# Designs tried in a protein design run: peptides against a protein of PDB entry 8BZL. Part 312

Target 1, 228 residues: chain A of PDB entry 8BZL
Amino acid sequence: SYDRAITVFSPDGHLFQVEYAQEAVKKGSTAVGVRGRDIVVLGVEKKSVAKLQDERTVRKICALDDNVCMAFAGLTADARIVINRARVECQSHRLTVEDPVTVEYITRYIASLKQRYTQSNGRRPFGISALIVGFDFDGTPRLYQTDPSGTYHAWKANAIGRGAKSVREFLEKNYTDEAIETDDLTIKLVIKALLEVVQSGGKNIELAVMRRDQSLKILNPEEIEKYV
Target 2, 242 residues: chain B of PDB entry 8BZL
Amino acid sequence: SRRYDSRTTIFSPEGRLYQVEYAMEAIGHAGTCLGILANDGVLLAAERRNIHKLLDEVFFSEKIYKLNEDMACSVAGITSDANVLTNELRLIAQRYLLQYQEPIPCEQLVTALCDIKQAYTQFGGKRPFGVSLLYIGWDKHYGFQLYQSDPSGNYGGWKATCIGNNSAAAVSMLKQDYKEGEMTLKSALALAIKVLNKTMDVSKLSAEKVEIATLTRENGKTVIRVLKQKEVEQLIKKHEEE

## One batch from the design tools (peptide; made by RFdiffusion4, then SolubleMPNN)

Design b1_p28_1_s3 (from b1_p28_1, 16 letters changed)
Fold by OpenDDE base, seed 1:
Structure b1_p28_1_s3 (fold): chain B 228 residues (1-228), chain C 242 residues (1-242), chain A 28 residues (1-28)
Amino acid sequence: as target 1 above (228 residues)
Amino acid sequence: as target 2 above (242 residues)
Amino acid sequence: DEAERRRRLEEFLRELEERELEELLEKL
């Protein structure tokens, strides 16, 4: 059966393992990314941290480098592998090229890694999509999305995970130049977008903000509530 | 069927890794292991099932393993897999110590093994490890710590948690009785006995069926101690008197 | 040229990481 093979095409030309990995992503917590004028914002649906679980070990948004951060949807363990490799690459690039990676570069790296796992015998695809945001050296804000297939595209705004459709529909209607005119408005847009799928307001949202020439800032719940 | 592909762990049409889920199911039938974080220490309590009177091997600890001077773990699942993973943990910890001349941070050790576990879910010709682990440790970064990892290579830090048989019920009891910020090692030990008494699939809790290890700090050193049977008996007795 | 060098390096590092992981897994 073609659908049972790791990396074989179906008779109709489908890579079932990639499609099934995409289904794993759809079960993941929702993540949203928005590119503002001088800001990039990632928001993630907080999966209810189990009582007695340490929240520090349940991070959905991570820095890849000082100028790049990532949110993901899908398999956490798979994401950890990708994150670690991306971090190594970011550092290697700094050492060898003497400049930070561009957001596109590191996205392409991650995408290439994912693609290889779709084509390598004896390996399954990564069960993750990622939103990769950051600033290029020239100060240009960037947002990219990758999927299990290793495809990637640049976006103004996008969403991944279980609520991605609803969030994207919201963004398609509400992403305007006016809506991202200020950093605060951009943050509000992300929060509003997440609230399309998150019921309990700011307490169930993790929000990360990166401004031009600034490090990644994870907003605390109180800071998020100011935008609600 | 895809669910039983022995050659590699693959996604189901629903995006599930059935081999990982089946490994977790197998762990659910293993002996119960508890971990509880206290202000002054951390403990592991594990069900001892292999009480064979004819065993020549005096197992001081069947399910609790010292990893290094600052960490220990308990295992639920396939014993052979557990032995491999616990050995690997020791090797990783030792390699780190040799390389950096300091003990490996607790979370880094956990993560290193979890990356291995994850790989066994992604690379062909391998099956997931049929093992969940609880890790207790101390490091200078976070102090006393408790972690749980599963066959997927996922892990998390916990104040209290349980793996193995009746883990869901145990976790529910821990959630009810765990007092955040007020948990002493003494109270944690009492809680462990209480939970084990309710969740172990035994008619009567006995000291021979329970292993308990504590990790404390004394004079700036980590002390990992497996409780003697007599000490466990006293804990059980105290519980019965309440 | 620089782009190609970066690509080659990326490929090399990727292959190295994969090999290291495979070797580690073989030792288990």
Scores: peptide ipSAE 0.016, ipTM 0.596, DockQ to the pose 0.019; fails the geometry check
Fold by OpenDDE base, seed 5:
Structure b1_p28_1_s3 (fold): chain B 228 residues (1-228), chain C 242 residues (1-242), chain A 28 residues (1-28)
Amino acid sequence: as target 1 above (228 residues)
Amino acid sequence: as target 2 above (242 residues)
Amino acid sequence: DEAERRRRLEEFLRELEERELEELLEKL
């Protein structure tokens, strides 16, 4: 059965399985990441959780390590695999190198993992894009984005998922040095960006903040509403 | 065991490796990369297609990668495949340095990667890399060198060559204008701009869309330098004035 | 030189296989 999961080139040089995985990402909930001066912020569109689902179990923003967190768009099950492997790598790096990973390092690890799944028979590409944010050991805030192909780039701000185009257009217009001058302004920028695609305001936004030398903080709905 | 038995790349009835050919088609859609060997250096010039305002300041060329102190490469094709191969090149070069206490000769590094590329065309469970590379380097054996490799694992040394979009047209122009034995790095830079201006799918060549790296020797050391945007602007301006 | 190149390739392939095996074992 797995023998049919082959990512091969088309006659015109396309990897259709990778392109189709990118389409799976476009169906995902919107995620946004913004790098501030001394802060990184992730925001995600909350799906209407079924009344009986524990809201705590549907976190789209997760820590990979104390200094790195990730949001994703696309297949949740695929994301779980990537997250778990990234967490193991972060811990392994701490044990072997005696320092936490850089944000670039763990991004490259994830990117390489995704790439391998585009090149090995019996595997399909991961149907996820990821925004990876954090701080390097020198205190530099970083934001990276990966796609199903395993491509990755560093960003000042970016968005993924179904509303990504609109959110990116907003960020292209509104991301300025003045807009990220303070932590609060940076948070406000992320919220405003998500509100371009999210209905019903702050109740439908998951927001996580990592400040310099601080752990990942997930904002509660009341805290989010203060920025609205 | 059985997952590895499926051959992804097989011969056609005509003896062609279609997956390799299709990988080469993927490269044809990529941004143009040029390499030119001069008497006093070697250069890479690459098209930069993705200019996004929200990109973090790319201190390093998006298309040109430093491999070690004596070598750099440019890539055309699938970026993720390119990242894997460029990382492998760095590892091979580092392992050689550690083992032999001298830098890896340029051709040996190219060959080592080409063997890997070839393996991905022959072993089951793998697809070819959708990447061609241009390599520039210096070693004590052959001096300044330019190589090209493709998804099949084939490689060759060149005086000037091109990969990616409109590569055939670029190679034709290089053949016409390249003068063996008379090429200075300055002339090579001018030639690179001339060829890119004609082969890039842009209305007007701008410095923001072109990355150039030079490899030279200064005081017995290799110097790899990415040209600043202002320097590229000056090269474009000079070309427009001719 | 050819024998060394083959050995390096075999080592690379072995490392790739080991990584793939580790990935498989992590999935089990």
Scores: peptide ipSAE 0.005, ipTM 0.490, DockQ to the pose 0.035
Fold by OpenDDE base, seed 2:
Structure b1_p28_1_s3 (fold): chain B 228 residues (1-228), chain C 242 residues (1-242), chain A 28 residues (1-28)
Amino acid sequence: as target 1 above (228 residues)
Amino acid sequence: as target 2 above (242 residues)
Amino acid sequence: DEAERRRRLEEFLRELEERELEELLEKL
């Protein structure tokens, strides 16, 4: 029996558990997303992989489907649950509708899932924000953000996590049509944005690139260094 | 003993899950468990704290559990919680085998349990499991593997790691002595003894206080073997002679 | 062949994790 209301309104109308989940997001590693003309780019701050840790198991950027990928900030275990549910929905959509999801559709699904966890008795909010990027079937690049409350919006560029404020300020100043004129310039913009908060250059950045009609590509450190 | 608050796990004003953090702290007082990945095998080494002569030795080990023919785990934390989780691991592995007629991939078994752990941090009326696990295994996809999971449901793959008492010190020692790409099972066993000797709060390391299991491949089959006390004694003796 | 096997495994692991998660969530 889920006898206890976890997420309740305060006398002043606040949902404290949602606000506190947002604080968990602020403690997460920084993630940045940028929509280019024919490219979407995700960048994440790599926590210094412990010398003995397998980097394969520390990925912060994941594919939801062939045309959609996600980065997150906040609780990694919470993110795994959301990712798994989103992947199931993407596959289910392909089976039932015979088309891949739109980026907006899967974002709305994730947002609805998060919202339900803010309203259900015996459940706490997800301690994650997500940047969801991809291409719609018409070839349009999309970037969405979700937060613990279940809100979502479309963005040209955005950042989440610990360094999000500084990265957003950088993007607000430097995101121009000229700065995203080419795929390479768009990638460079993401790297420069992350370097505002990441120490020691390209070794501490994970970058994922999705181009129109191409699969998700994770850049290796050597490829990243070429853009620095 | 920090009592688990009977309250549902909720976020603090600072965005922390205190019940998860308290569970992790409790694990820090548990016996030390080490895992080391080698080129030709993987091992678990665990501290035995409850040495009772009357314990029925028929059990595979006190702290090391065989999960299936290709995987084993060690536990640090609350024994009752560990028993529940290890039983669940076995059930998941068996269900998979029955459904797909092949052994469950190692990472899949780890993630399945981690999702359960996560659920116990998110759903009301439940407390986090006060257990961290080390998993060793072999599968056809990644070969020999070592994983660690914690009460939050986070996990990671490792070349070498430690949970329980003095785990931070043990990890530091492993970082210093672990040679990437050059680790044999023999050298891994020696390293395990070296680290345990320094991290266990005992004046002298004895074979009765150490459990070691190795996972190897022989003739295309996985072999999980718990070392006999005499074998552990030989490893300790060899370390003392160096 | 090994990369494709890894991809298939990751896909299979994803599908299985998803099913197990759904079953877990349905039981929760």
Scores: peptide ipSAE 0.013, ipTM 0.579, DockQ to the pose 0.017

Design b1_p28_1_s3 (from b1_p28_1, 16 letters changed)
Fold by OpenDDE base, seed 4:
Structure b1_p28_1_s3 (fold): chain B 228 residues (1-228), chain C 242 residues (1-242), chain A 28 residues (1-28)
Amino acid sequence: as target 1 above (228 residues)
Amino acid sequence: as target 2 above (242 residues)
Amino acid sequence: DEAERRRRLEEFLRELEERELEELLEKL
């Protein structure tokens, strides 16, 4: 009986609601993150924007703070809740600690939030995974991934969503020190990785770049095409 | 203690929220609502199903609600749920105005409600709202805007869209006939009538069965106007002559 | 101890978040 929204252990020790939330993530648009030397890059598969839809409202890459960005796969409405809370936390941290959050800190916050929704009675897990990128105050680029369970890990490169397996396989083969030697090469790596699963080239990719000591830049389609 | 009611929206093994999907299915049987964005305005057109001659109150708008001076919405789905959500929209807009001494941006109002909708899909003892909404508005940030939200708490901005009965067919027609960059409010009204005539399960479109509201800017002020029955009749007549 | 300050802040924010969520659900 699925009548009770309690994430409970099965007799064999499975948290089915968490596993099912992970299935929701797998149905999401593909997102990829890559950490370069002095750059972090997020790329997301653009769902074919319905002809009459405003592209502005379909964005899957969001700033959490000046130094942190997030892409997600899964339920968009769930993601919005997480993003809003993360933004509040980033601002709160600046006010209380007088320093921006580290990428690890905000990732841990998001992970803890997700975990609570797997354990709290009367709540379902968030149907999202997230790639969180940014720079720590010391200028170190970071990439983290979270899933519906609240688990998080640091990555050099990773992918989430429906094409994640293929993208990860590509990254495992192609992520080298040479491939990330320059900012442009790092961007190119992300684009190439997404092209493994995205049809029709650069027009269907959303790309965000954060360089050291710079704000998040969302590349326009023309800028993306230069790397293709 | 949040009463953990046995009824919580949960994930299926396939990662689907069936209660949300069922709510959307229920909305598919509701009266049709259209929204069209034009260069000089935005409109809502809604099917009026409850035409009872004995209703004492001329419901000037059964399905179109003014939210504030700069925004209106139309609803498709469960009427009681719609009343709750439209009231909440008004409260959110008023609270924002009081707090910031400026009107709430359109997208912020939409997102605020969508967060509530989302919560009703995530927390125990709650069911999804069986309502989709179209929002029309103007703000200084983006000008004229059209949004759609669903029971999941998802939303999007649109140039033209439809919710309720035969929405898929309506959207297809809108995609065919919507001229990007060239849409005037006049053309949008004509398009709305054209689409409603084809999507409503009526033998003949009549003005009594259609509610239309327009949102325009006049002298730096937003004007929300519900079209009079005679105006709608003229639009229908014009469509029949073409 | 910066670690203790962070812990207290995390606990406070956790409590605030739970309250905000409850308030959001109670307002409807």
Scores: peptide ipSAE 0.015, ipTM 0.594, DockQ to the pose 0.018; fails the geometry check

Design b1_p28_1_s4 (from b1_p28_1, 16 letters changed)
Fold by OpenDDE base, seed 2:
Structure b1_p28_1_s4 (fold): chain B 228 residues (1-228), chain C 242 residues (1-242), chain A 28 residues (1-28)
Amino acid sequence: as target 1 above (228 residues)
Amino acid sequence: as target 2 above (242 residues)
Amino acid sequence: SAAERERRKREFLEELRRREEERLEELK
């Protein structure tokens, strides 16, 4: 017997499990994404890697394909499922269509996956929001955000997770054409935005940069400190 | 609040998965398991609580399981759940070997099980597994490795860690005494005994209550060895003399 | 005021969305 629908409408039309999944996202580490002119930047709050933890296993920014990367806030195990499915889709698209996915395409795929988990019997929503960045084949930088409901939108800049409110407020004040005029300024903007909520400076920030026709680059702590 | 505690794993209004948290709480009452990564090997040390003289000789140990020629794990939590997960690990490793004619990379085996654990937190009619695992292994990609996984399906790589009873205290001690880059298997064994002596709820540490396995490389092959009681006694004696 | 901050936030987010939609339309 399929257990009863987990995600159901309330009498007032709310999907409480989706709303509660959004609360799980709010407990997650802060992530920020910014689209520059010819660059996309993701930054994530590093939880102080517990002494003796391998840092390679705690990465919150991952490549979905050569031209797309993703950061998330919320349940890490849920994120892994989404990431794996997205990676498979990116490779499948390359094999079948002979072109890489657009950032919008893979975002829509992820969003559709999330939406199905809000409607399927015996499934709970994914407890994650994601920032998906990359370049389309025409060289256009893109930033998308998706939430547990399966909604998605394109952004110039956005933040998710625990500190998202403060980071968004900062971005609202400081995101200007002048602030993203160069790649370095764009990176600096992301770092400054994260520093609104991250304690102890650049050591607690994971930063990834993707430039046009370049692979994802994760900055080391020393590189981050140059911008602080 | 209670409505979210008794049903299929669902989000609470606060965004919590209570069934996962309760599974983690259950693990806190299980026997202590330690893992320590060294430059020349990796070890698991586990508390043995059920000492029955009539137990038939377990091929390896009560709490330490060989997964394949290159990996072993220890478990903390519900024994029946542990058996299911251990069997699944062995099956995954075997299928990979048959398909690719190479041993499964350590992290891939860990992640495969973690995806199963995660599924049991998301799909209806399932409860989380009440088990945390420590994994030790060697592969050609990363060499010696130590991983920890929990009921949520989260995992991480570690230089040293602990699960089960008094795990927080054990981790604190490991943080104090673990010397990064300088850890030998010999020093790791000594550290394991030191930590277990302080964290196990026993008046005196005895070899009967401790299981230790080491994973090393000899002549280009992985060797997984469970220490004999006499060897464990010698380690305990040495610690008592320090 | 907190209300004013929330209003500004909403306006900013709407503007960011609008600009992105416009950009997508221009690419069409």
Scores: peptide ipSAE 0.000, ipTM 0.574, DockQ to the pose 0.010
Fold by OpenDDE base, seed 3:
Structure b1_p28_1_s4 (fold): chain B 228 residues (1-228), chain C 242 residues (1-242), chain A 28 residues (1-28)
Amino acid sequence: as target 1 above (228 residues)
Amino acid sequence: as target 2 above (242 residues)
Amino acid sequence: SAAERERRKREFLEELRRREEERLEELK
């Protein structure tokens, strides 16, 4: 059975381990990203914090650098490895090039890392998809997605994880230039998109906002409720 | 050579890592370990299953390990795997101390080990560690802390949690009785005894079958203390009288 | 000097990368 092999091609040309890693992503909590005019927004479904769990340790949105943040769906431990590598690369780039990474650059780095894990003997793919958002040095907002295969694309809006299909369908219908005309409208769009799959409203949403020339801001539940 | 490739932890068609799940199942049969965070300290309580009369009264418990001056852990699962991981924790903590001339922050130590655990789930020729850990510690950044990690390399911070045998039932009881913001170390100890009495598959809870360690701050120093058998007996007696 | 600190930091990051790559190769 080819299913027991390391990431190898099936006779029909499929990389089953990559496909199965994508199934692991589909079991993950939903994440959504939207690029506005001068804002990028990430939203994640909060798993009901188990009573007695420290909410601080359940972060699904992480800064990679001052100008880049990432949300993920899938295996949290796998994500941590990717995040750590990406952070090191961001710092290395600053030291080497004396400029922050572009969002595309760090996305490509992450994608290349993932791809190597699909091709290297004795390694399984990363069981994560990522939404990477931020600003380039010229102030251009960017949104990228990566998957377990190491592919990456730029998006206006996208979603990953369990509810991704429903959220994407919502975004396809509702993402317009008018819907992202202001920062507040962009935030509202993300919240509305997540509410398609998240039960019990704003209390179960984590939202991060990055505006042009500003640091990542994680909204508190009270701030989120204002948009609901 | 090709036989090692077949032992690589791989995804199932459904996106599951069965070797990790099986490792977690193995931990479910291990002795119960509890962790409870209080306002004035944090504790670990662990089931002693191997009561060998010939065990030399080793100062430190069989299942609770001091990692450094500010951290301890308890283990549920394969003892040999636990020994390897606890040694790695100590080495990581020592290297950090030497490099930075300060103790490693609690969460950083936990994450460092979790990255090792994760690697054993991703790279070929390795099996997952059949061990879950509870970590207790103090640092200047977050004060008293309790963490749990599993074979996948996932971890989380907790106010109270349980690993090993009957962990789900224990967690349910902890959720019912844990009072946020009002938990003293004394009340946490009482709660630990209460939960262990109900979750341990023993007819009667005895001090010989329970290890308890507390982590407190005294005069600006972390104090890790393993309770004496007599102290545990008193806690059990008090519970039986309530 | 600030430049020496930056150089040491760079060397450290490169060494971390190398060790990670070596670790990845050893796991092959």
Scores: peptide ipSAE 0.029, ipTM 0.614, DockQ to the pose 0.015; fails the geometry check
Fold by OpenDDE base, seed 5:
Structure b1_p28_1_s4 (fold): chain B 228 residues (1-228), chain C 242 residues (1-242), chain A 28 residues (1-28)
Amino acid sequence: as target 1 above (228 residues)
Amino acid sequence: as target 2 above (242 residues)
Amino acid sequence: SAAERERRKREFLEELRRREEERLEELK
């Protein structure tokens, strides 16, 4: 009988499993997202890939569709489930509506999925927050964040994971219209923000850029070092 | 703390999944399994703990399972859980083959199982699988591959790795001795014996206590071969003479 | 035809969704 009620309200009205899932997110590698004028940038802290680990399998930034990509903090296995469901929905939307999803639409889908796992008997919340970035069909750059509760909001810039507080504080001080005036400045802003919490410079940063009407580009370490 | 230990996999106040961690701890006490990627092949080496004299010399590896013509895996942890997961891997691979008329890519098979593992960490009334796996395979996309997965449903690709008993020590040794880009299957076999000799909780390494499988390509076909005891003995002897 | 390819893709996606739902139900 007790196996059914995983996420329940405490006497004081808290959903402890959701709060604890948020703690799992805080232990995750730091991710940052910034919306520029005609660019969206995701940066993730590379945990030092263990010697002998294949870096190909450690990517934390993934495409959901041609116009949408996602970074996450928290449980990697949980993230795969969300990513797979989101990819299916993106393709389904293209087939049924004959247009790609808006960034808001797919964010809402992911948020709804997460919310259902906070309310369904016999399910624990997803231990992930996500930064979802991309372009709407009209060419508008978007950045959204979701958390384990299934809430979502649009942001100009945000961060998730273990260094999120420090990165957000940096972004709050340094995110200006001047700081995002060009694509290169926007990329530089993301790198500088991550360097607040990442040790040893550009080698420990994964950075992805999506420009208007362009596919997701993952920058190589040499390209990142040019901005440091 | 104890309230989170006894029930369905739930988050602790610190955001930990204790049931997953406990499953991983249980695997730490299981027999050692090694995987090493070489330029010309990939291998699994596993500790054989159940040497019951009464076990019919069934040529079947206790810990190494053929999944399809292009993939094999080794398991560390609960045998019953391992059997369930290996059967599921075979079913997934077969379904893919039937649907697409081509072998499943290695990483896709690993991911499919990892999604199952993850589900057992998220749904009520289920416990995590007490099993870590090493996967070896070949596909046309990435060639020879080595993967590791754990009870959480996490996985990664590796050049060399270890699961089970003394895995941390084994990984340390692999990091020291693995020569990237220069690893032949022959050198990988020698390295496997070297690491097992130091990490297995045995006084002397013997061929009866070690299972080794190699995956190679011959004439455009994948060949999965379990080494005969005599071949393993020769590898051990060679190591003792070095 | 493009329409047939689209139909096959839709059927495939629906099957994937169904399989995932069935898997989730089996875990209940």
Scores: peptide ipSAE 0.010, ipTM 0.593, DockQ to the pose 0.015

Design b1_p28_1_s4 (from b1_p28_1, 16 letters changed)
Fold by OpenDDE base, seed 4:
Structure b1_p28_1_s4 (fold): chain B 228 residues (1-228), chain C 242 residues (1-242), chain A 28 residues (1-28)
Amino acid sequence: as target 1 above (228 residues)
Amino acid sequence: as target 2 above (242 residues)
Amino acid sequence: SAAERERRKREFLEELRRREEERLEELK
């Protein structure tokens, strides 16, 4: 009986609600993250913006703080909840600790939030995975991934969503020190990775770049086409 | 023993929230609501289904609600749920105004309600709201705006959109006839009538069956106006003559 | 500033969320 919205263990030890939330993520638009030497790049598959939809409201890459940004795959409404809480935590940390969060810190916060929703009675898991990128205060670029279970890991490169398998396979083959030697090459790597699953070229890609000591920059379609 | 009421929205094996989808299905059978953004204003047009001659209170708008001085919404779905959500919108807007001494930005109000809707899809003992909303508004950040939200707590901005009965057909027509950058409020009104005439399950479109509200700016103030029946009749007549 | 507006938005949304969560917990 699906009536008890408690994420409970099956007799065989499975948390089915977490697994099913992961299926929701797999239906989401593809997102990719790559850590370069002095750059972090997020790319997402643009949902075909329905004719007459405002593209501004379809963004899948968001800033959590000046030094941290996030892409997600899965339920957009669930993501908004996580994003808002993460943003509050980032600001709270600045006020209380007088330093920006580390990328690991905010990732751990998000992961802990997700985990609580897998264990709390009367709550379902979040139907989202996230790629969290940014710079620590020491200038170190970071990339983390979280899933509905509340697990998190650091990555050099990773992908989430419907095309994640193909994108990861591409990254496994093509992520080399040479491929990330420059900022431009790193950006190109992300675009190429997304093009494995995105139809119609650069027009269907949203790309965000954060360089060391710089703010998040969302590339316009013309800027993306330069790398294609 | 906190009886977690057995009715929590949960994921299916395929990662779907069926309770949310079923709520959306219910909305598909509700009266049609249209929203159209123009250069000089934004409008809502809604089907009025409850025309009872004995209703003493001319419900000025059965389906269109003023939220504050700068925003209005229309609702498709369960009336009781709509009443709760529209009240919540007003409360959120008022609390913001009191706290910040400025009107709540349109998208922020929409987002606030959408977060509540989302919560009702995630917390135990709650069902999704069986309501979709169209929001029209003006703020200093983005000017005239049109938003749509659904039971999931998802929302989006639109140039034109439709919810409720025959919404897919209406959206198709809007895509065909909406002229981006050239849409005046006058042309938007004509388009609304055109689309409603084709999508409403009525033999003949009448002013009694349609509610229309416009949001404009006059002298630096937002004006929300519900069209009089005579004005709607004129729009219908004009459409029939074309 | 845009940053201040975003901060205010976040604070407001968090407070609403907190209240809604509390309300939802009370309804359990």
Scores: peptide ipSAE 0.006, ipTM 0.583, DockQ to the pose 0.021; fails the geometry check

